Peptides against a protein of PDB entry 1IK9. Designs and how they scored, part 92

Target 1, 211 residues: chain A of PDB entry 1IK9
Amino acid sequence: MERKISRIHLVSEPSITHFLQVSWEKTLESGFVITLTDGHSAWTGTVSESEISQEADDMAMEKGKYVGELRKALLSGAGPADVYTFNFSKESCYFFFEKNLKDVSFRLGSFNLEKVENPAEVIRELICYCLDTIAENQAKNEHLQKENERLLRDWNDVQGRFEKCVSAKEALETDLYKRFILVLNEKKTKIRSLHNKLLNAAQEREKDIKQ
Target 2, 207 residues: chain A of PDB entry 1IK9 as posed
Amino acid sequence: MERKISRIHLVSEPSITHFLQVSWEKTLESGFVITLTDGHSAWTGTVSESEISQEADDMAMEKGKYVGELRKALLSADVYTFNFSKESAYFFFEKNLKDVSFRLGSFNLEKVENPAEVIRELIAYALDTIAENQAKNEHLQKENERLLRDWNDVQGRFEKAVSAKEALETDLYKRFILVLNEKKTKIRSLHNKLLNAAQEREKDIKQ
Target 3, 195 residues: chain B of PDB entry 1IK9 as posed
Amino acid sequence: MERKISRIHLVSEPSITHFLQVSWEKTLESGFVITLTDGHSAWTGTVSESEISQEADDMAMEKGKYVGELRKALLSVYTFNFSKESAYFFFEKNLKDVSFRLGSFNLEKVENPAEVIRELIAYALDTIAENQAKNEHLQKENERLLRDWNDVQGRFEKAVSAKEALETDLYKRFILVLNEKKTKIRSLHNKLLNA

## One batch from the design tools (peptide; made by RFdiffusion4, then SolubleMPNN)

Design b2_p14_7_s3 (from b2_p14_7, 5 letters changed)
Fold by OpenDDE base, seed 4:
Structure b2_p14_7_s3 (fold): chain B 211 residues (1-211), chain C 211 residues (1-211), chain A 14 residues (1-14)
Amino acid sequence: as target 1 above (211 residues)
Amino acid sequence: as target 1 above (211 residues)
Amino acid sequence: EKEEFLKKLEELEA
């Protein structure tokens, strides 16, 4: 079961933050349970897949698009843009919400809720869920932090090895070239010396022929 | 201001989860505000630094140790070990808690609470705090996740560069050696050729002298 | 490898 709690403002009670809990199985499309509370009273309703389908049809909206709007309205809370307006009558237990665009406002959905007999149980369960969610998120955070620290260590280790490899490559190249030059110079000197000996021998032979 | 909400079980109402909120500035030692709620009613009390000091003195406990016990009792919630027992009288508004050890149970602290006139405000604020904490922790988790993904990419990039550097070093060494050997062999061949020419010239000269 | 090469280099120097 998936759940989302959001804070909403009702048009009728803008000074009192309300909490909208939506609970569903796998997808919101398959239906959901909606719970509204002000921290004193609670109201709950169940919305079926058939009701969602009917509302989409009544709106002449594709079901996936309609469910997408439901998700934005009911699961995001009142974002800063107040694109969704929430209305609830405690007397009739009628809950409805509207999408407000620049030039058009339209009702997106409506639900008959029922007043919960024991709102304290609903409120306690809601708080428990929040506390459990906090604990789970803290555990995830701690895990991610430890992973982050591990990855940073691993990065530093490889970086240090890479820098050593670069330096070792440059040192090797320099050393090899130095040795190469030395050996080449020796061989060049020997070649020059041997050429000079050949020239001298030829000159001596030419002197010996000339008596 | 720092805050912690925990779920507790009261000895008098073990079937009803209660929520204990503790709010403080910087350190619990400097005093705190305690709020108890069952999701319907709320009770609040303020504990001063002087009261904490007095309780520590009355217990003949070092203040830092006492505050450490307060932190475990009031901020951890009822851990699975039920080391702390919480008692509250709704009639007297007297809250006290005990530390239970194998052979000894003792009162750790007691507070007079006051019934909140508008518990719904306290409950709403508590839920708001939970929702805000969830949102903050989610944002931290998303940030850490993105950082971990970045670090992993950075690690892969450096690792790939390192492997390329190793391969390039080996290739460079091999190429330099091949070139080196070729040039050295050429020079050795020239030296050998020149020596042979010198030997031949000497042999011809020795033949010419014997003629 | 480096030592073996240094040895081969020494043999070529010789």
Scores: peptide ipSAE 0.021, ipTM 0.846, DockQ to the pose 0.158; fails the geometry check
Fold by OpenDDE base, seed 1:
Structure b2_p14_7_s3 (fold): chain B 211 residues (1-211), chain C 211 residues (1-211), chain A 14 residues (1-14)
Amino acid sequence: as target 1 above (211 residues)
Amino acid sequence: as target 1 above (211 residues)
Amino acid sequence: EKEEFLKKLEELEA
């Protein structure tokens, strides 16, 4: 089961932050349990897949698009753009929400809730879920931080080896060329010396033929 | 201001999870605000640095060690070892906690709390803090995950460059030697050829003198 | 590595 808790502001009680919990199995489209609380009272309702489908049909909206709007309204919390307005009557336990566009506001959905007899249990469970989520996220953060530190060390190690390899390659190439030039020049000098001896011998032979 | 919320179990109400909020400025030693809630009622008290010092003195415990025990008791939550027991009287608003060692249990601290008139506000604020903490931790997790992915790419890139550098160094060394041997052998062959020509010229000159 | 290379070079110079 997945769960999301968000802060919402009710039009009827704008000074009191309310909390909207939505719980669902795998997909919001399959239905969900909605819980509203003000920290004293709580109200809960179950929304079925059939009710979601009926609301989509009544709105003449494609079901996937409608569920997408439900997800934005019910799971995103009070984002900085008051695109969604929430209404709740404590007397009727009727919850509805509207999407506000620039030129048009329309009702996106409505649900009948039931007042919870033991709101303290719901509130405690909600706080427990928040604390569990914090602990899980902290453990993930610590793990990711340790992995970052490991990866950074590994990167530095390979980078240092790479720089040493580059420098060693350049040094090797330079040394090989220097040695190659020395040996080659020695052989060239020997060739020149032998060629000069051959020329001198030919000149002496020409002198000996000429007495 | 720092804050920690933890789950605790009261000896008087072991079936009801309570929440202990501790809020402090920089260090717990400088004093703290403690809030207890069951999701319906809330109780709050302020503990001063002087009260902490007095409790440490009364316990004949070094202040730093005592504050360390307070931190473990009040900030760690109900860890798997019930080393700390929490007691609260709703009638007297007296909160105290004990450290349980194998052979000895002793009172670690005690605080007088006051019942909050508007517990819903305290509970709402507590839930808000939890939701804010979740959002902050999620943002940190997303950032750390992106950094991990970046560092892993950077590592793979340097590793690939390093492997190419190693292979290129080995290939260069092998190629340079092959080329060097070819040129050297050519020069050695030329030296041998010139030496043979010189020997033949000397033999012919010796024949011409004997003639 | 460099020492083995140097030895091979010396053998070629010889």
Scores: peptide ipSAE 0.020, ipTM 0.846, DockQ to the pose 0.158; fails the geometry check
Fold by OpenDDE base, seed 2:
Structure b2_p14_7_s3 (fold): chain B 211 residues (1-211), chain C 211 residues (1-211), chain A 14 residues (1-14)
Amino acid sequence: as target 1 above (211 residues)
Amino acid sequence: as target 1 above (211 residues)
Amino acid sequence: EKEEFLKKLEELEA
């Protein structure tokens, strides 16, 4: 089961933060349970998949698009742009919400809620869920932080090994060339020496022929 | 201001989860505000630094150690070991908690709370704080996840460059040696050829003398 | 590796 709690402002009670809890199985399209609370009272309703489909049809909206709008309205709460307006009558227990665009406002959905007899239990469970979510998110944060520190160490280690490899490659090239030049120069000197000996031997032979 | 909300179980109401909110400035040692709620009623008290010091003195406990125990009791809630027992009288508004060890149970602290006139406001604010904390923690998680993905990419890039550097070093060494051997063998062949010419010239000279 | 090369170099100098 998935759950989201959001803050909303009701048109009838703009100074009192209300909390909108939505709970669903796997996908919001399959239906959901909606709970409204003001920290004293609570109201709950269930919305079926058939009701969602009917609302989409009545709106002449594709179901996936409609569910996408429901998700934005009901799971995001009062987003920064006041794009969604929420209304609730405590007398009729009728909850409805509107999407407000620049040139068009329209009702996006409506629900009949029932007043919860024991709102304290609903509120306690809601707070418990919030605390559990905080604890889970903190544990994930701590894990990700440790992983981040590990990855940074591993990066530094590979970077250091890479820099050593680059330097070692350059040093190897330089050293090999120096050694090569030394050996090559020795062989060149030996060739020059042997050539001079051959020239001297030829000159001596030419002297011996000339008597 | 720092705040922590924890679940506790009261001895008098073990089936009803209570929530213990503690709020403080910088350090718990400087004093704190404590709020208890059951999702319907709320009770609040303020504990001063002087009261904390007095409780530590009365317990013959070093202040830092006492504050450390307060932190465990009041900020951790019912930890897994039921090490802390919480008591509250709705009649007297007296809240006290005990540390339960194997052979010793002792009162760790006690507070006079006052019943909040508008508990719904306290509960709403508490839920708001939970939702804000969830949002902040989620944003941190998303940031850490993105950073983790970045570090992993950076690690893979450096690792790939390192492997290329290692292979390039080995290839360079092998290529330089092959080239070196070729040039050296040419020089050795030239030396051998010159030596043979010198030997032949010496043998011809010895024939001419015998002749 | 470096020692084997040094040995091969010595064998070539020889």
Scores: peptide ipSAE 0.021, ipTM 0.846, DockQ to the pose 0.166; fails the geometry check
Fold by OpenDDE base, seed 5:
Structure b2_p14_7_s3 (fold): chain B 211 residues (1-211), chain C 211 residues (1-211), chain A 14 residues (1-14)
Amino acid sequence: as target 1 above (211 residues)
Amino acid sequence: as target 1 above (211 residues)
Amino acid sequence: EKEEFLKKLEELEA
């Protein structure tokens, strides 16, 4: 079961924050339970999949689009632009809401609610759900924070190893070149010395032949 | 202002979840406002710093330790071990709580509350605070999740660069050694050739002198 | 870098 609680303002009681709870299974299209409360009284209604389909048909709206509008209206609360207006009569227990567009307002849905006999129980359960949600979200936040700190440490460790690897590569290259230059210079000196000995021996032989 | 809402069970009404709201400025030691509700009625009391000090003195408890116990009792709710027991009389509006230890139970604190005239307003504000806290925690969760995903990408990028650096270092070392071995072998061959030429020239000179 | 080293090696061979 999924649940969303939102704040709404009723046209009939604009100074009193109302709370709209919507509960559904898997998808809002499959139907939902709506609960309205002012913190003293509560009203509940069940909206079936067939009622949702009928409301979409009555509006000549595609069902998926209609459910999308229901989701925006009932799960988001009144956005700052008063795009959705909520109406409720305590006498008739009739709840309806309208979508306000620039040039057109239209009824988006209507539900018959029933007054809850024990509103305190519904209110307590609603507060319990809020507190449970807070606790779950806090635990998730703490987990994500710890993971974030771990990932930051791991990143710093790899970054430090990478920098050391770059420096070690440069140092190795420099050291190898220095060592090889020394060995090559020794071999070059030996080659030059041997060439000079050969030239001297050839010159001595030419002198010995000329007496 | 800091605030904590917890679920408690009253000894007088064990089947009804009550909600205990505590509000304070900076530290619980500076005093707090306590609100109790059952979802229908509400009761509020203000506890001053002087009252907290007096309760600590009456208990012969160090103030910091006493405030630590208040924090555990009033902000944690009843932990699973019933370590703190809550009592409230609707008639007297007297709220008191006890700490249960293995061999000793003792009163930890007592407060006079006043029945709220408009409990619905207090309940609505409490629900509003819960919904605001949920929204804030959700935004924090989304931020931490995005940061976690960023850090994971950054880690993978550095790890991949590090692995490439290691491989490039090994390849460089191998390539340098191969090239240097080739050059050194050429120089060694030239030295050997020059030595052989010197030996042959010396042998020819010895033959020419004996002839 | 590799080309400069190869040149220095060639100069050293030279």
Scores: peptide ipSAE 0.023, ipTM 0.845, DockQ to the pose 0.182; fails the geometry check

Design b2_p14_7_s4 (from b2_p14_7, 6 letters changed)
Fold by OpenDDE base, seed 5:
Structure b2_p14_7_s4 (fold): chain B 211 residues (1-211), chain C 211 residues (1-211), chain A 14 residues (1-14)
Amino acid sequence: as target 1 above (211 residues)
Amino acid sequence: as target 1 above (211 residues)
Amino acid sequence: EKEEFEKKIEEMIK
């Protein structure tokens, strides 16, 4: 079961934060349980897949688009832009919400809720879920932090090895060329010496032919 | 202000999860506000630095050690090991807690709480704090996840460059040696050729002298 | 070092 709790403001009680819990199986399209609380009282209703389909049909809206709007309204809470307005009558237990566009407001959905007999249990379970979610998120956060620190160390280590490899490659090239030049110069000197000896021998022979 | 909410079980109501909120400024040692709720009623008390000091003295415990035990008891919730037992009388508003060791149980502290007139407001604020904490932790989690993905990419990129550098270094050394050997072989061939010419010239001159 | 390098090169020269 998936669950989302959101803060909402009711038009009837704008100074009192309410909490809207939605619970569903896999997809919101297959139906959901809605719970509203003010921290003292709670109200719950179940919305079936058939009711969602009927509401979409009544609105002449494609079901997937309608469910998409339900998800934004009921799971995101009141976004900062007052795009969704929530209404609830504690007397009739009638909950409805509207989408407010620039030039058009329309009712997006309505639900009959039932007053919970033991609201304290619903509130306790809701707080428990929040605390469990905090603990899970903290554990994940600590894990990600440790992994981040590990990855940073590993990156620094490889970077340092890479820089050493680059420097070592350049140093190797320079050293090899220097050593090669020294050996080549020795061979070049030997060639020059041998050429001079050949020239001298030829000149001596030419002198001996000239008696 | 720092805040921690924990689940506790009262000896008087072990089937009903209670929530213990502790709020403090910088350190628990300087005093704290304690709030207890069952999701219907709430009770609050303020514990001063002087009361903490007095309780430590009454226990003949060093203050830092005592505050350390308070932190474990009040901020960690009931750890799974029943090390801390919580007691509360709704009639007297007297809250006390014990540390249970293998062979010794002792009262760690006691507070007089006052029943909150509007518990719904305290509960709503507590739920708001939980939801804010969830949102903050989720945002941090998403940030850390993105950073981890970045660091992993950066590591893979540097690792790939490092491997290429290693291979390039080895290839460079091998190529330079091959090229150098070719040039040296040419010079060595030239030296051998010049030596043979010198030997032939010397032999011809020795023949001419015998002539 | 230089002499060892020169010897190693001379040994590699065909």
Scores: peptide ipSAE 0.024, ipTM 0.842, DockQ to the pose 0.512
Fold by OpenDDE base, seed 3:
Structure b2_p14_7_s4 (fold): chain B 211 residues (1-211), chain C 211 residues (1-211), chain A 14 residues (1-14)
Amino acid sequence: as target 1 above (211 residues)
Amino acid sequence: as target 1 above (211 residues)
Amino acid sequence: EKEEFEKKIEEMIK
């Protein structure tokens, strides 16, 4: 089961923050339970998948688009942009909300709610859910932080090894060239010595012919 | 200002979850405001730094140790270990809590609370704080997750470069040796050729002397 | 080290 709680302002009571809880299974499209509270009273209603489909059809809106608008209105909280207006009558228990565009306002949805007999129970459960969510999110934050610290250490270790490998490659090349030059110079010296011996032998032979 | 909300169970009402809010500035030692609620009623009291010091002295406990016990009792929630027992009289508004050890139970602290006139306001503010905390923690989680993903990519990139560097170092050594062998073989061939020329010149000279 | 390198090269040279 998924749940979202948002703060909303009612047109009738703009000075009193209300809380809108929506609970559903897997997708909001499958239906949901809506709960409204002012911290003293609570009201609950159930919306079926068939009602959601019927409202989409009545609006001549594609169902996925309609559910997308319901999600924005009911789950996102009234974002700081007053795009959604919420209305509730405590007398009739009728809840409705409107989408406000620049040139057009229209009713997006409406629900009949029932007053909860024991609102303190609903409020306590709502607070419990919030506290559980905080604890879960804190544990997740601590885990992610520890992973970040581990990954940063691992990155620094590999980076340091990489830099050492680059330097070692350059040093190896330089060392091998130096050593090769030494061996090559020895062979060049031997070649020069052998050429000089050949020249001397030729000069001696020319002397022996001249007696 | 710092705040912590915990769920507690009262000895008098073990079936009803109560919520204990503690609010303080910088340190719990400087004093705090305590608020108790059952989701219908609320009670608030203020505890001064002098009262905390006096209770520590009356218990013959070092102040830092006493504040440490207060922190465990009031802020950690009653951990699953029933180490702390909470008591509240709605009639007297007297709140007290005990530390339960295997062989000893003792009163850890006590406060006189006052019934809040508008509990719905306190409850709404408490829910608002929970929702704000959830939003902040979610944003922090998303940030840490994005950082983790970045660090993992950066690690993979450096690891791949490091492996390529190792392979390139080994390949370089092998290639340089092969090239060096080719050049040295040319020099060895020239040395052998010059030695053969010297031997031939010596043989010709020996023929010329016999002739 | 130099002698080992020279020896290794000399052994590889045909």
Scores: peptide ipSAE 0.023, ipTM 0.842, DockQ to the pose 0.532
Fold by OpenDDE base, seed 1:
Structure b2_p14_7_s4 (fold): chain B 211 residues (1-211), chain C 211 residues (1-211), chain A 14 residues (1-14)
Amino acid sequence: as target 1 above (211 residues)
Amino acid sequence: as target 1 above (211 residues)
Amino acid sequence: EKEEFEKKIEEMIK
């Protein structure tokens, strides 16, 4: 089961933050349980998949688009844009919400809720869920933080090894060239010495022929 | 201001989860506001730094150790060990808590609370704080997840560059040796050719002298 | 070091 709690403002009670809990199985399209509370009273209703389909049909809206709008309205909470207006009558227990566009407002959905007999239990359970969510999120946060610290250490280690490898490659190349030049120069010196010996031998032969 | 909400079980009402909110400025030692709720009623009290000091003195406990125990009792919630027992009388509004050790239980602290006139407002504010904390923690988790993904990419990049550097170093050494061997073999061949020319010239001179 | 390199190169030279 998935659950989302959002703070909402009711048109009838704009000074009192209400909380809208929506709970569902896998997808909101399959239906959901809605709970409204003001911290004193609570109201609950169940919305079936058939009711969602009927509301989509009544709106002449494609079901997937309609469910997408329901998800935005019911699960996003008070987004900074008053795009969704929530209405609830405590007397009739009728909950409805509207989407407000620049030039048009339309009813997105409506549900009959029932006043909960023991609102304190619903409120306690809601607070418990919030505290559980905080604990889970904190544990995840601590895990991610430790993992980030590990990854940063691992990055620094490989970076340091890489820099050493670059420097070692440059040093190796320089050293090999220096050593090779020394050996090559010795061979060049031997070649020059042998050429000089050949020249001297040729000059001596020319002297011996000239008696 | 710092705040912590914990679920607690009262000895008087063990079947009903209560919520203990503690709020303080910078350190718990400087005093705190305590709020207890059952989701219907709320009770609040202010504990001053002087009261904390007095309770520490009455216990003959060092203040830092006492504040450390207060922090564990009041901020940890229902840890799996019933080390801390909470008592509250709704009639007297007297809240006290005990530390239960294997062979000794002792009162750790006691506070007079006052019943809140409008508990719904306190409960709504408490739920708002929970929802704000969830949103903040979620945003932090999303940030840490993105950072984790970045660090992993950066690690893979430098690891790949390091492996290429290692391979390039080995290839460089092998290539340089091969090139050097080729050049040195050419020089060695020239030296051999020059030696043969010197030997031939010496043999011709020996013929001319015998002549 | 130089002598070892020279020797290694000379051993590799045909």
Scores: peptide ipSAE 0.023, ipTM 0.842, DockQ to the pose 0.529
Fold by OpenDDE base, seed 4:
Structure b2_p14_7_s4 (fold): chain B 211 residues (1-211), chain C 211 residues (1-211), chain A 14 residues (1-14)
Amino acid sequence: as target 1 above (211 residues)
Amino acid sequence: as target 1 above (211 residues)
Amino acid sequence: EKEEFEKKIEEMIK
């Protein structure tokens, strides 16, 4: 079972933060349990897949789009955009919400809730879930942090090896050229020496032909 | 202000999870506010630095060690080890906790709490804090995840460059040697040719002298 | 080192 807890503001009680819990199995489309609390009282209702389908049909909206709007309204929390307005009557236990657009507001959905007999149990469970979620998220954060630190070390190690490889390549090239120039110069010197010997031998022959 | 919320079990109400909130400024040593709730009622007390010092002295414990035990008791939550036992009287509003060792249990501290007139406000604020903490931790998780993915990409990029650099170094050495060998072979061939010319010139001179 | 390089080159030179 998945769940999401969000803060909402009710039109009737704008000064009192309410908490909206939605619990579902795999998809919100398959139905969900909605719980509303003010930290003292709680109200719960079950919304079936058939009710979701009926509301989508009544709105003349494609079911996937409707479920997408439900997800934004019910699972996003009180985002600053006031795009969704929440209404609840404690007397009738009727919960409904509207989507507010610039020129048009329309009812997105409505649910009959029931007052929970023991709201403290619901509130305690909600707080427990929050604390468990915090602990899980903290453990994940610590894991990711350690992994980041590992990856950063590994990156630095490879970077350092790469820089050494670049420098070693340049040094190798320079060294090979220096050594090659030395050997070439020796061979050039030998060639020059042999040419001079040939010139001298030719000059001596020319002298011997001239008696 | 820092805070920590933890689940605790009271000796008097072992079936009902209670929540212990501790709020402090920079250090728990400088004093703290303690709040207890069962999801219906709430109780709050302020513990001063002087009271912490007095309890440490009364226990004949070094203050830093005592504060360390307070931190373990009050901030760790209900760890499975039952090392700390919590007691609260709703009638007297007296809260105390014990450290349980194998052979000895001793009172670690005690606080007079006051019943909160509007527990719903405290509970709502507590839930708000939990939701804010979840959101912050989620944002941090998403950031760390993105950073991990970046670091992994960067590592792969440097690793690939390093491998290319190694291969390029070996290729450079091989290419330079091949080029050097070609040039040196040309010079060696010239030297051999010049030596042969010198030998031929010497042989021709020896023939001319015998003539 | 120079001599080794020269020797290595000379060995590779036909």
Scores: peptide ipSAE 0.023, ipTM 0.843, DockQ to the pose 0.541

